# Peptides against a protein of PDB entry 4AID, part 223

Target 1, 242 residues: chain A of PDB entry 4AID
Amino acid sequence: FDIKRKTIEWGGKTLVLETGRIARQADGAVLATMGETVVLATAVFAKSQKPGQDFFPLTVNYQEKTFAAGKIPGGFFKREGRPSEKETLVSRLIDRPIRPLFVKGFKNEVQVVVTVLQHDLENDPDILGMVAASAALCLSGAPFMGPIGAARVGWVDGAYVLNPTLDEMKESKMDLVVAGTADAVMMVESEIQELSEEIVLGGVNFAHQQMQAVIDAIIDLAEHAAKEPFAFEPEDTDAIKA

## One batch from the design tools (peptide; made by RFdiffusion4, then SolubleMPNN)

Design b2_p30_6_s3 (from b2_p30_6, 19 letters changed)
Fold by OpenDDE base, seed 3:
Structure b2_p30_6_s3 (fold): chain B 242 residues (1-242), chain A 30 residues (1-30)
Amino acid sequence: as target 1 above (242 residues)
Amino acid sequence: DERLEYFRELRRKAEEQRKRLTEELARLKA
């Protein structure tokens, strides 16, 4: 097995990104671990555009499998066939920052699937899923102008906390999820309780700073394990106006 | 390798961003 692995310390936790062990049929596949929470991200893209395709057909599916549900609060009520509210929300959180980073004019079908394999009841799989999806896309050869990083920021006892545990989040006055590139913030989602705008903006800056270690880890993994870029030339949209 | 150059440039930008943020935080504490 040609297994490539990157390990970093991130917010006092070990983050592991691994490729080459499982899901080899995908264009990109990453097994990501933080604490004892484990996710598998896969990226698959079509090698041709469908006839008459007029929009970019990106689909993102975050799912928590039933075997992991024995450790996931609320996992017992998964009716087969419909995503939970959480799965729908996290799928959107992953979609939002990655969608604008595809090369303009690319209209081949892209499918990103993030599967929670294990949950430790401390580390939420959503941030880990965002990181894993970014890494899988960077490995795939798709015309994706990532990586993105992601971070959650809490405000506990008058300080910023990177990726607070589920228990620390109960005491947090802020739930701030940020995703971005090396040079830009791409997405902010925030729930705040009676905090100044200055503290919130400081939280965005803190998140963007802290996610750079993750971006560097994805780059290092991609330098050693990425597939050859898919040969894609955007149609010169200026030639259709002639 | 065009892909390798792209990732190297992204790493450089990440390092520059960290440097700028560190310098800004140092100015706010002074």
Scores: peptide ipSAE 0.176, ipTM 0.679, DockQ to the pose 0.803
Fold by OpenDDE base, seed 4:
Structure b2_p30_6_s3 (fold): chain B 242 residues (1-242), chain A 30 residues (1-30)
Amino acid sequence: as target 1 above (242 residues)
Amino acid sequence: DERLEYFRELRRKAEEQRKRLTEELARLKA
């Protein structure tokens, strides 16, 4: 197997992005690891538009499989067939920053699936899933103008903490999830307890700065493992709505 | 490859931003 791997130290943890071993039938596939939390992101896109397709059909599905769910706190109650509240929320967290980055006029079906394979009970697979999805899209050849990075920021003992553990998050006055490109913040989601706007804005800036290492890692992986870009020319009709 | 050039340009911009931020932080500490 032609396995490509990028490893970085990120927030005092080892982040590994790997491609070429699993899900080779996908357009892009990335196995991402942080600590002992492991996710598989796959990106698949249709090579043609469906007749009468009038919107961009992007579907993002984050899934914690039952075998992983037995290790996930609260995972015991996965009813077969419906996404949990967490799975729904994380799917949206991944969708929000990536959706605007597709080339306008691209209306081919795109499916991003993030599957939690392992959970270490310390590192939340949501951030890892965002990173893996970004990487998988960058590898796929889809007209995606990523990569995005993502980071969680906590506020513990009067300091910013990058990607706090689940235990550190219990002491955190901030749960700030940021996603962005090298140039821009694309998404902020925050739960904040009695913190100033200044601290929150500082947290966004901190997150955006810290995610650059992840963006660089995805670029490095893509330079060595990306598929050829899908030849897509937007039809002239969508240029008139700008 | 347009995409490779795009990624290289993104990297360049990210590196330049990090450099500027480092220089600004150094100026604020001086």
Scores: peptide ipSAE 0.162, ipTM 0.650, DockQ to the pose 0.521
Fold by OpenDDE base, seed 5:
Structure b2_p30_6_s3 (fold): chain B 242 residues (1-242), chain A 30 residues (1-30)
Amino acid sequence: as target 1 above (242 residues)
Amino acid sequence: DERLEYFRELRRKAEEQRKRLTEELARLKA
């Protein structure tokens, strides 16, 4: 197996990005680990556009399988076949920042699947899933202008906390999820309790700064393991609607 | 390798942007 791995220290935890062991039939596949939480992201894209395709057909599916649910709070009632509210929300959190980063005019089908393989009950798989999806897309050869990084920021005892544990989040006055590139914030989702706008904006900046280490880690992995870019030339007809 | 060149250029751009941001933050604190 040609296994490539990048390891960094991130927010006081070891982040590992690995490719080449699992799901090698995908265009991109990344096993990501933070603490004892483990996710598999796969990216697959069609090599041709469907005739008459008028929109970009990106599908993102985040799933927490029932075998991991023995540790997931509320996992006992996951009926097979319908995504939970959490799975639906996290799928959207991953979709939102990546969708704008595809080359305009690319209308080939793209499927991103993020599967939680293990949950440690401390590290939420959502941020790890965003990072893994970004890495899988960068490895795939798809015309994706990533990577993105992602971070959760808490506010505990008058300080910013990067990727707080689920227990630290109970004491946090802020649940701030940020995703972005090296140069831009692409997405912000926030739940805040009695905090100033200055603290929230400072949290966005803190998140964007802290995710740069993840962006660099994805680039390092891609330099060693990315597939050749898919040869895509936008048809001139999509340039006329600008 | 076109993909290697793409990621090297992304790294270079990211490093340049971080440098600019650091310099701007340093000017705002001065």
Scores: peptide ipSAE 0.192, ipTM 0.675, DockQ to the pose 0.382
Fold by OpenDDE base, seed 1:
Formats: structure tokens, sequence, C-alpha cells
Structure b2_p30_6_s3 (fold): chain B 242 residues (1-242), chain A 30 residues (1-30)
């Protein structure tokens, strides 16, 4: 098995990105671990466009499966079939920053699936899922102009906290999720309690700085483990304007 | 490989940004 792994210390926690062990049938597959929270991201893309396809058919599906449900807070027996509100929200959090980064004119079907395999009740799998999805896309050979990084920022005792635990978040005056590239912020989602705009903007900057270590880790993994780029030439949309 | 070149350029940009930030933080501490 050609297993490639990147490990970094990130916000006082060990982040592990692994490829080559699981889901080898996918175009890209990454097992990501932070603490004892474990997610599997898979990226699959069609090698041709469907006839009459007029939009980019990206589907992102985040799932917290029932085998992890014994360790998921609020673990009601998730009835097989309908996404929870959380799963729907996190699927959108992953979709939002990645969708704009596909090469314009690429209209092949892309499916990103993030599956929570284990939850430690400390590390939320949403940020980990965003990172894993980014890594899986970078490994896939799809025309994805990532990687993205992601971070959650809290405000606890007058300081920024990178990826606060679920318990630290109870004391946090900020839940700030940021995703971005090396050079740009792509997405901000925030819930804030009585904080100045300066602290919030500082939180966005802090997140963007802290996610660079993750971006580098994904690049390092991709340099060693990425598939050959899919041969895609965007139709010169400039030639249709002539 | 255009994708490897893209990743190398992203790494370079990220390193340059971190260098600038480190220099700015060093100036603020001086």
Amino acid sequence: as target 1 above (242 residues)
Amino acid sequence: DERLEYFRELRRKAEEQRKRLTEELARLKA
C-alpha cells in the first residue's frame, strides 16, 4: 500500500492527512484526523460532460453516519436517508469556498463526500471536513484551483483561540468559521456576541494566517500523492464573443 | 506539469506572505 501521510501541529492539536489506504476507487481520498475526530473525504469527477449540461454539477455531501452516532452529541437515531440540519449546513460550508475555485467552463459532474468516521466530542468534524475535502480535491486531478484552508476562531478570556473545543466554545463570545486560499478569504460565517468589528476583523485575519499551515500541508501531500491533472481545456469562451 | 507549477507558486506566495507578516510583527515589537 502506498500510504502517504502529512502530520502537523495546528492550534496545539495534531492534524493528520492520510491518503492511499481507503477509498482507492475515488479520484481523491483523504483520511483526516484531529484528536480522535476522524473524517474521510472523497472526490470523484466525471471524465466527460453530460450532453446538454449547462451548469457546473458540483455536489457536496457531509455525513455523520450512525456508526459514529454513539459518540455524536445529540445522537438521536438518525433515520436513514434525510440529512440533518447540521449535515446540510456543513455541506454548504464545504461547498461555498470550493465551488468558485473550479476552472471556468468545467461542467463535468463532481461529487465530494465527507463522512465522519469518529467523533471525540472535543473537535468538531466540520473544519476537519473542509480541510479533508480540499485535500481530496487537490489529490484528484480535477481542475480545482485550491487548496483551501479552513479555521474556526473563538474569543475566550480576551484572546483568539484556534479551533476551540466544543467545551471552550461554550465560553466563547465568537464562533467564526473562515475558509480561504493562500492569498484570499473565500468564505466567512460568524456568530458573535457583543464584540467590536476590530476584534472580528482581527479574527478573520488570525484564521487566514493560521490556515496557511494547513494549505502548506495539503500542498506537501499533493506534491507526493496527487494524480496527474485531468486534461481539460476550457472552451475558449473568448472565441464565442467574436 | 502545470498543476505542480501551480502548487509551487502557491507555496511561494504563502511563504512570501508569512515572511512579510513576520517582518511586520518584528517591526511592531521593536
Scores: peptide ipSAE 0.212, ipTM 0.697, DockQ to the pose 0.501

Design b2_p30_6_s4 (from b2_p30_6, 19 letters changed)
Fold by OpenDDE base, seed 2:
Structure b2_p30_6_s4 (fold): chain B 242 residues (1-242), chain A 30 residues (1-30)
Amino acid sequence: as target 1 above (242 residues)
Amino acid sequence: SARRELFRELRRKAREQRERLTKWLEELKK
């Protein structure tokens, strides 16, 4: 078993990215830990395009296992089969920043699955899930022009807080989720209570700066553990529109 | 490998963007 691990301190918490122990059948698989919250991200992609495929078939599924749900406050016993509202929202949150980063003309099926294995009731698995999905895609060999980083930013006692705990978020005037590459912001989602545009823009910048350590960690992991890039050449017609 | 070159290029772009962002933030503080 060739296990590769990257550990960083991030916002006063330990972030661990691990590959090689679990889900070896996937093209990419990452076990990510922040505090005691643990997620498994897997990326699988088809090696050929389906006949007549006209759009990029990316599917992102975020799921919380029933064992984790029993510890999550307000975790209803998920009836097997239908995603919760939270799972649907987080799946979209992960999808939005990664979808534009695939090479144009790539229309092979891609499936990203993020599974919450453990929840510490402090660290929300959504940000961790975004990071893990990014890492899994970078390891997979798919034509993904990541990594992305992600961060949640709070505003507590007149200061920015990176990835506030669920308890700190009760006191926060801002819930700002940012995802981006090393060079661009790809997504912003925000819930704001009575804050100036200047504070919000400062929060986006703070998030983008803080996620660079995560991006660097994913790159370091990928340099040591990533599969060979899948041989994909876009058709000439798609290259002209890039 | 093409992958190591891609990651080197991503790191280069990352540094350049951090430098641009830092300069932009410094200009906004003026």
Scores: peptide ipSAE 0.036, ipTM 0.614, DockQ to the pose 0.593; fails the geometry check
Fold by OpenDDE base, seed 3:
Structure b2_p30_6_s4 (fold): chain B 242 residues (1-242), chain A 30 residues (1-30)
Amino acid sequence: as target 1 above (242 residues)
Amino acid sequence: SARRELFRELRRKAREQRERLTKWLEELKK
């Protein structure tokens, strides 16, 4: 099997991005590991637009499998067939920064699925899922203008902490999730206690700085493993209005 | 390939952004 792997040190943890072993039927597939948390991201896109498709049909599904549920906080109450509140929220966190990065006028169906395979009870799969989804899209050949990176920032003992553990987050005065490209911040979600605006803005900048290593890792992986770009020319919608 | 050139440009931009943010963070600590 032609397995491509990229490994980096990121926030004192080893991040591994792997492709070519699993889910070969997808347009892009990435197995991502941080600590002992493991996620599989797959990207699939239709090669044609459906007749009468008026909007971009992107679906993002984050899911924590029942076999991993014995190690996932709150995993014991998953009713078969409906996403949990966490799964719904994380699906939106992944969707928000990637949706605007598709080429304008592309209306082929795109499905991104992120599956938590293992949870170490220290590293939250949400950030890892965002990174894996970005990597899978970059490998797929879809007209996606990524990659994005993502980072969580905490504020512990008067300092920024990159991707705090679940235990460190209990002591954190900030839960700040940032996603962005090399050039721009695309999404910010924050839960903040009594912190100054300056500390929060500093946290956004810290996150954007720290995610560049992930962006570089995805680019390096894509240079060696990405499929040929799908031939898509946006219809000149301005020519139809003239 | 055009794709390899795009990824090289993305890496360049990522490095430049990191340098700008590092300088900004150093200025805030003064």
Scores: peptide ipSAE 0.159, ipTM 0.718, DockQ to the pose 0.908; fails the geometry check
Fold by OpenDDE base, seed 1:
Structure b2_p30_6_s4 (fold): chain B 242 residues (1-242), chain A 30 residues (1-30)
Amino acid sequence: as target 1 above (242 residues)
Amino acid sequence: SARRELFRELRRKAREQRERLTKWLEELKK
C-alpha cells in the first residue's frame, strides 16, 4: 500500500494526516490524529450529474461511532440511526466553510463522511474532523478549491490558546471556532463571556494565522497523494449568472 | 498538472497571508 503521512506540531500537539491505508474505495480518505483523538474522513463524488439536478448536492455527515462513544463525554450508547445534536452541529460546522469552495456549476453528488474512531477526552474531534474533511476533499480529485484550515481559540489567563483541551475550555472566556482558506475566513462560530470586540477580532486573526500550518500540511499531503483532478468544465452559462 | 499549479498558488497565498497576519499581530502588541 502506498501510505502517505504528514505530521506537524500544532498548538503543542502532534497532528497526523494519513492516507492510503484505509477507505481506499473513497475518492479521498484521510485518517487524522491529534493527540489520541482519531477521525476518518472520506470524500466520494459522482462522476456525472443526475438528470434534472438543479442544486449542488453536498452531504456532510459527522458521526461518533458507538465503539468510541464509551469514551466520549456525553456519548451515551447511541442507538443506530438518528444523529445526536452534537453530530448535527459538527456536520454543519464542516459543511459551511467547504460548500462555497466547490467550482460553480458543479452539481455532481458529493458525500463527506467524518467518523470519530477514538476520543482522548482532551482533543475535541470537531476541529480534527474539519481538517480531515478538507484533506479528504483535496485528495479526491473533486473540483474543490480548498484546502480549508480550522482552529478553536480559547482565552485563558489573558492569552489566546490554540485548540484548548476540554479541561482548559472550562477556564476559557471564549470558545471561538474559525475555518478559512489561505486567503479568507469562511466561518466563525463563537461563544464569548464578557470580552472586548478587539480580543474577539484578535482571536479570529490568531486562528487564521495558526491554521496556515494545517493548510500547508494538507497541500503537502495532496501534492504527494491526490488523485488527478476530475475533468470538469463548468458550462459558460453558470459562470455568467454570478 | 492543473492541481500542482493550484497547490503552488495556494502555498504562495498561504505564505503571504501568514506574513501579513504576523506583521499585523506584531504591530498590535506595540
Scores: peptide ipSAE 0.023, ipTM 0.600, DockQ to the pose 0.879
Fold by OpenDDE base, seed 5:
Structure b2_p30_6_s4 (fold): chain B 242 residues (1-242), chain A 30 residues (1-30)
Amino acid sequence: as target 1 above (242 residues)
Amino acid sequence: SARRELFRELRRKAREQRERLTKWLEELKK
């Protein structure tokens, strides 16, 4: 098996991105680890557009397996079949920044699945899932203009904290999730307790700076492991309606 | 509240950056 791995130190934790061991049937597949939290992201895309397809059919599905959820205090046994509120929110959190980065006119079906394989109860799988999904798309050959990085920023004891633990987040005056490219912030989601606009904007900038190491790690992995780019020529008809 | 206005502004700025990036990526493919 041709296993390729990228390892970086990120916010005082080891981030590992691995491809080539699992889910080889996917167009892209990445096993991502931070602490003892482990996620598998897979990207699959159709090689043709459906006749009459008028929108971009992207589906993002984030899933926490019942064995991981059962260790979370208050995690009721998920009845098989309906996403939890958390899974729905995280699926949207991953979807929002990636959707705009597909080439205009690409209307082939794309499915991104993020599965939490292990949860350490310290590192939330949402940020790791965003990173893994970005990496899987970059490896897939789909016309995705990523990578995206992501970061959570806390404000603890008058300082920014990158990807605070669940326990550190209890003391944080800020829960700020940022996703972006090398050049731009694509998404901000925030919960803030009585902080100035300056501190919040500084948090966005801090997040964007800190995610560059992740973006670079995904690029390095893709240079070694990406499939050939899918030959996609947008039909001229979408160029005329500018 | 000032907080809700700040969040709206941050989300607005993020959308504008996304739109600019999307346009730039479209222009580079022309």
Scores: peptide ipSAE 0.017, ipTM 0.405, DockQ to the pose 0.026

Design b2_p30_7_s1
Fold by OpenDDE base, seed 3:
Structure b2_p30_7_s1 (fold): chain B 242 residues (1-242), chain A 30 residues (1-30)
Amino acid sequence: as target 1 above (242 residues)
Amino acid sequence: SAARRAEEEELRRRQKELVERWEKVLEKLK
């Protein structure tokens, strides 16, 4: 098996991005690990568009499987067949920053699936899922103009904390999720308790600076393991020129 | 620092090269 792996230290934790061991039937597949939290991201895209397809059919599905439920808070009570509120919210967090990075006029079906395989009860799999989805898309050969990085920022004891643990988040006055490219912030989602605008803006800048190491790791993985860009035929050539 | 600026410039270069693979595909589709 030709396994490609990138390992970095990130916020005092080891981040590992791996491809080539599992889910080889996908266009892109990445196993991502932070601490002992493990996610599998897969990207699959159709090689043609459906007749009469008028919009870009991107589906993002974040899921916490029952086999991991023994370590996932509330995982034992999940009803089969319906996404939880958390799974719906995290699917949206992954969708928002990646959707605008697809080439205009590409209307082939794209499915991104992020599966939580293990949870350490310290590292939330949402940020890891965003990173893994970005990496899987960069490997896939789909017309994705990524990578994106992502980071969570807390405010604990008067300081910024990169990717706070679930316990540190209980003491945090800020839950700030940022996603972006090397050059731009693409998404901010924030819950803030009585903090100044200066602290919040500083948190966005801190997140964007800290995600550069993740973007570098994804680029390094893509340089060594990405598939060739898929040649697609756009129906609307004017949409590509815009 | 000068070292940090060089690392940021190198990352931007590598990102640009990764995106340019798609730009070349898009140019052929125009």
Scores: peptide ipSAE 0.387, ipTM 0.845, DockQ to the pose 0.147
Fold by OpenDDE base, seed 2:
Structure b2_p30_7_s1 (fold): chain B 242 residues (1-242), chain A 30 residues (1-30)
Amino acid sequence: as target 1 above (242 residues)
Amino acid sequence: SAARRAEEEELRRRQKELVERWEKVLEKLK
């Protein structure tokens, strides 16, 4: 099998992005590991638009499956058939920064699925899922103008902490999730306890700086493993010119 | 630092080259 792998040190943890071993039937597939947390992101897109399709049909589905549930905090109560509150929230966190980066006029169905395979009880799969989804889309040949990076920032003992562990987050006065491109912040989500606006803005800048290494890793993987761009025919050419 | 700025500029260049693959497809659709 032609397996491509990129490994970086990121926030004192090993981040691995791998493609070519699993989920080969997808347009893009990435196995991402941070510490011992492991996610599989797959991207699949339709090769034609449905008749009468008037909006861009992107679906993002983050899933923590039952085989990992024995290690995931609160994982014992996965009701069959409905997303948990966490799965719904993380699916939206992944959707928000990627949706604006698709070419206007592309209305083919796109499905992104992120599956948690392993959890180490230190590294939250949400950030890793955002990174893996970005990488899978960049490999897929879909008209996605990524990559995005993502980072969580904590505030512990008067300092910024990149991707704090679940235990460090208990002592953190900030839960700041940022996603962006090399040039721009695309999304900020924040929960803050009694911190100045200056510290929060500094946290956004810190996150955007720290995610550049992840963006570099995704670009490196795409340079070696991306499919050729899919030649789609837009029904509305005026939407591409705007 | 000057070294960090050069690394950021190189990353932006590489991202732009990845996106330009799509610009060439879009130009054929115009």
Scores: peptide ipSAE 0.383, ipTM 0.842, DockQ to the pose 0.147
Fold by OpenDDE base, seed 1:
Formats: structure tokens, sequence, C-alpha cells
Structure b2_p30_7_s1 (fold): chain B 242 residues (1-242), chain A 30 residues (1-30)
């Protein structure tokens, strides 16, 4: 097996990005670990556009598997066949920052699947899922102009906290999720409790700074393990020139 | 710091090089 692994310390936790061991049938596949939370991201893309395809058909599916549900807060009541509210929300959190980074005119079907394999009850798999999805896309050979990084920022005892634990989040006055590239913030989602705009903006900047290590890790992984860029033939070449 | 700026510039360079692989593909399609 040609296994590539990148390990970094991130927010006082070990982040591991691994490829080449599992899901080899996918165009890109990354096993990401933070603490004992483990996610598998897979990216698959069609090698041709469907006739009459007029939009970019990206599907993102975040799912917490039932075998992990016994260790996932609220996971005990997963009804088979429908995404939970959390799964729907996290799927959108992953979709939003990645969608605009695909090359214009690429209208081949892309499916990103993020599966929570393990949950440690401390590290939320949403941020890890965003990172893993970004990495899987960068490895896939799909025309994705990432990577993105992601971070959660809390405000605990008058300080920013990178990727607070679920227990630290109970004391946090801020739940700020940021995703972005090396150069730009692509998405901000925030829930705040009586904080100034200055603190929130500072949190966005803090998140963007802290995600650079993750972006670097994904680039490093891609430099060593990415597939060759897929030579797609766009039907509309004018959209690529813009 | 100057060191941090250099690291950020290097990261931007590497990001750009990763993206430029697609530009080369797109140029061949043109």
Amino acid sequence: as target 1 above (242 residues)
Amino acid sequence: SAARRAEEEELRRRQKELVERWEKVLEKLK
C-alpha cells in the first residue's frame, strides 16, 4: 500500500491526515484523525458531463454511522434512511466553502462523502470532516482550486480557543466556524452570546491564521499523493477563460 | 514577524503551484 500520512499538532491536538490505505476506489480518500475522533472523506467525480447538464452537480453527504452512534452524543436515536439535523447542517458547512473553488465550466458530477467512523466525545467531527473533504478533493484529480482549511473558535474566559472540546463549548460565549483558503475566508458561521463585533472579527482572523497549518498539511499531502489533474473537456470553454 | 511572513509567502507559493497544475490543464484545452 502506498500510504501517505501527514501529522501536525493543531490547537494542542494531534491531527493526522492519511491516504492510500482505505477507499482506494475513490478518486480521493482521506482518513482524518483528531484525538480519537476519526472521519473518512471520499471524493468521486464523473469522467464525463451528463448531456444537458446546466449546473455543477456537487453533492456533499456528511454522515455519522450507526456503529459510531453508540459513541456520538445524540447518535443513539438515528433513524435509518434520513440525515439528522446535524448531518444536514454539517453537509452544508462542507459544501459552502468548497463549491466556489471548482473550476468554472466543470459540470461533471462530484460526490463528497464524509463518514464519521469514531467519536471521542471531545472533538467534534464537523471541522475534521471539512478538513478531510478538502484533502480528499485535493488528492482526487478533480478541478478543485483548494485546499480549504477550517477551524472552530470559542471564547472562553476572555480568550480565543481553537477547536474547543464539547465540554469547553459549554462555557464558550462563541461558536465560530470559519473556512477558507490560504488567502481568503470563504465561509463564516457564528453563534455568539453578547460579544462585541471586534471580538468576533478577531475570532475570524484567529481562525484563518490557525487553519494555515492545516492548509499546509493538505498541500504537503497533495504534493506527495495527489492524482494527476483530470484532463476534462469542458463543453463551455468561455466559462473557463473568465 | 519576518519568519511568519516568509512562511505565509511560501504557503501561498505552494498553493499557487498546486493551482497552476490546473491552469496548465486548462491551457491545453484552449
Scores: peptide ipSAE 0.372, ipTM 0.839, DockQ to the pose 0.149
Fold by OpenDDE base, seed 5:
Structure b2_p30_7_s1 (fold): chain B 242 residues (1-242), chain A 30 residues (1-30)
Amino acid sequence: as target 1 above (242 residues)
Amino acid sequence: SAARRAEEEELRRRQKELVERWEKVLEKLK
């Protein structure tokens, strides 16, 4: 097995990004671990465009295994076949920052699947899923102009907290999720309780600063394990020139 | 700090080099 691994300390937790052990049939596959929460991200893309494809067909699917869902407070028995509200929200959360980073004119089908393999009940898999999806895309050979990083920021006892635990989040006046590149914030999602705009903007800046270590980790992994860029042939060359 | 700025500049450089691999592909499509 040609296993590549990057390990960093991030917000007082160990983040591990691993490729080459699982899901080798995917174009990109990353096993990501933070604490004892574990996710698998896979990226698969079609090698041709469908005739008459007018839009970029990106699908992102975040999934929590029923065994993990049974330990999550409020995790009702998922009836087989429909995503939970959480899975739908997290799928959109991952989609939003990655979609703009694909090369214009690329209209091949892309599927990103994030599967929660283990949940420690402290570290939410959503941020880890965003990081893993970014890494899997950077490894895949798809025309993705990433990586993105991601971070959650809380406000506890008058301070910013990077990736608060589920218990720390109960005391937090802010749930701020940020995703971005090294140069730009791509997405902000926030729930705020009685905080100034200054504190929120400071939280965005804090998140963007803290995610640089994750972006570096993904780049390091890609430098050692990325596939060659896929030489796609667009049906409409004018759409790439625009 | 100057060290932090150098790390950020190096990260941007490495990201740019990763992206430049696609520019070579895109140039062949033009």
Scores: peptide ipSAE 0.386, ipTM 0.847, DockQ to the pose 0.144

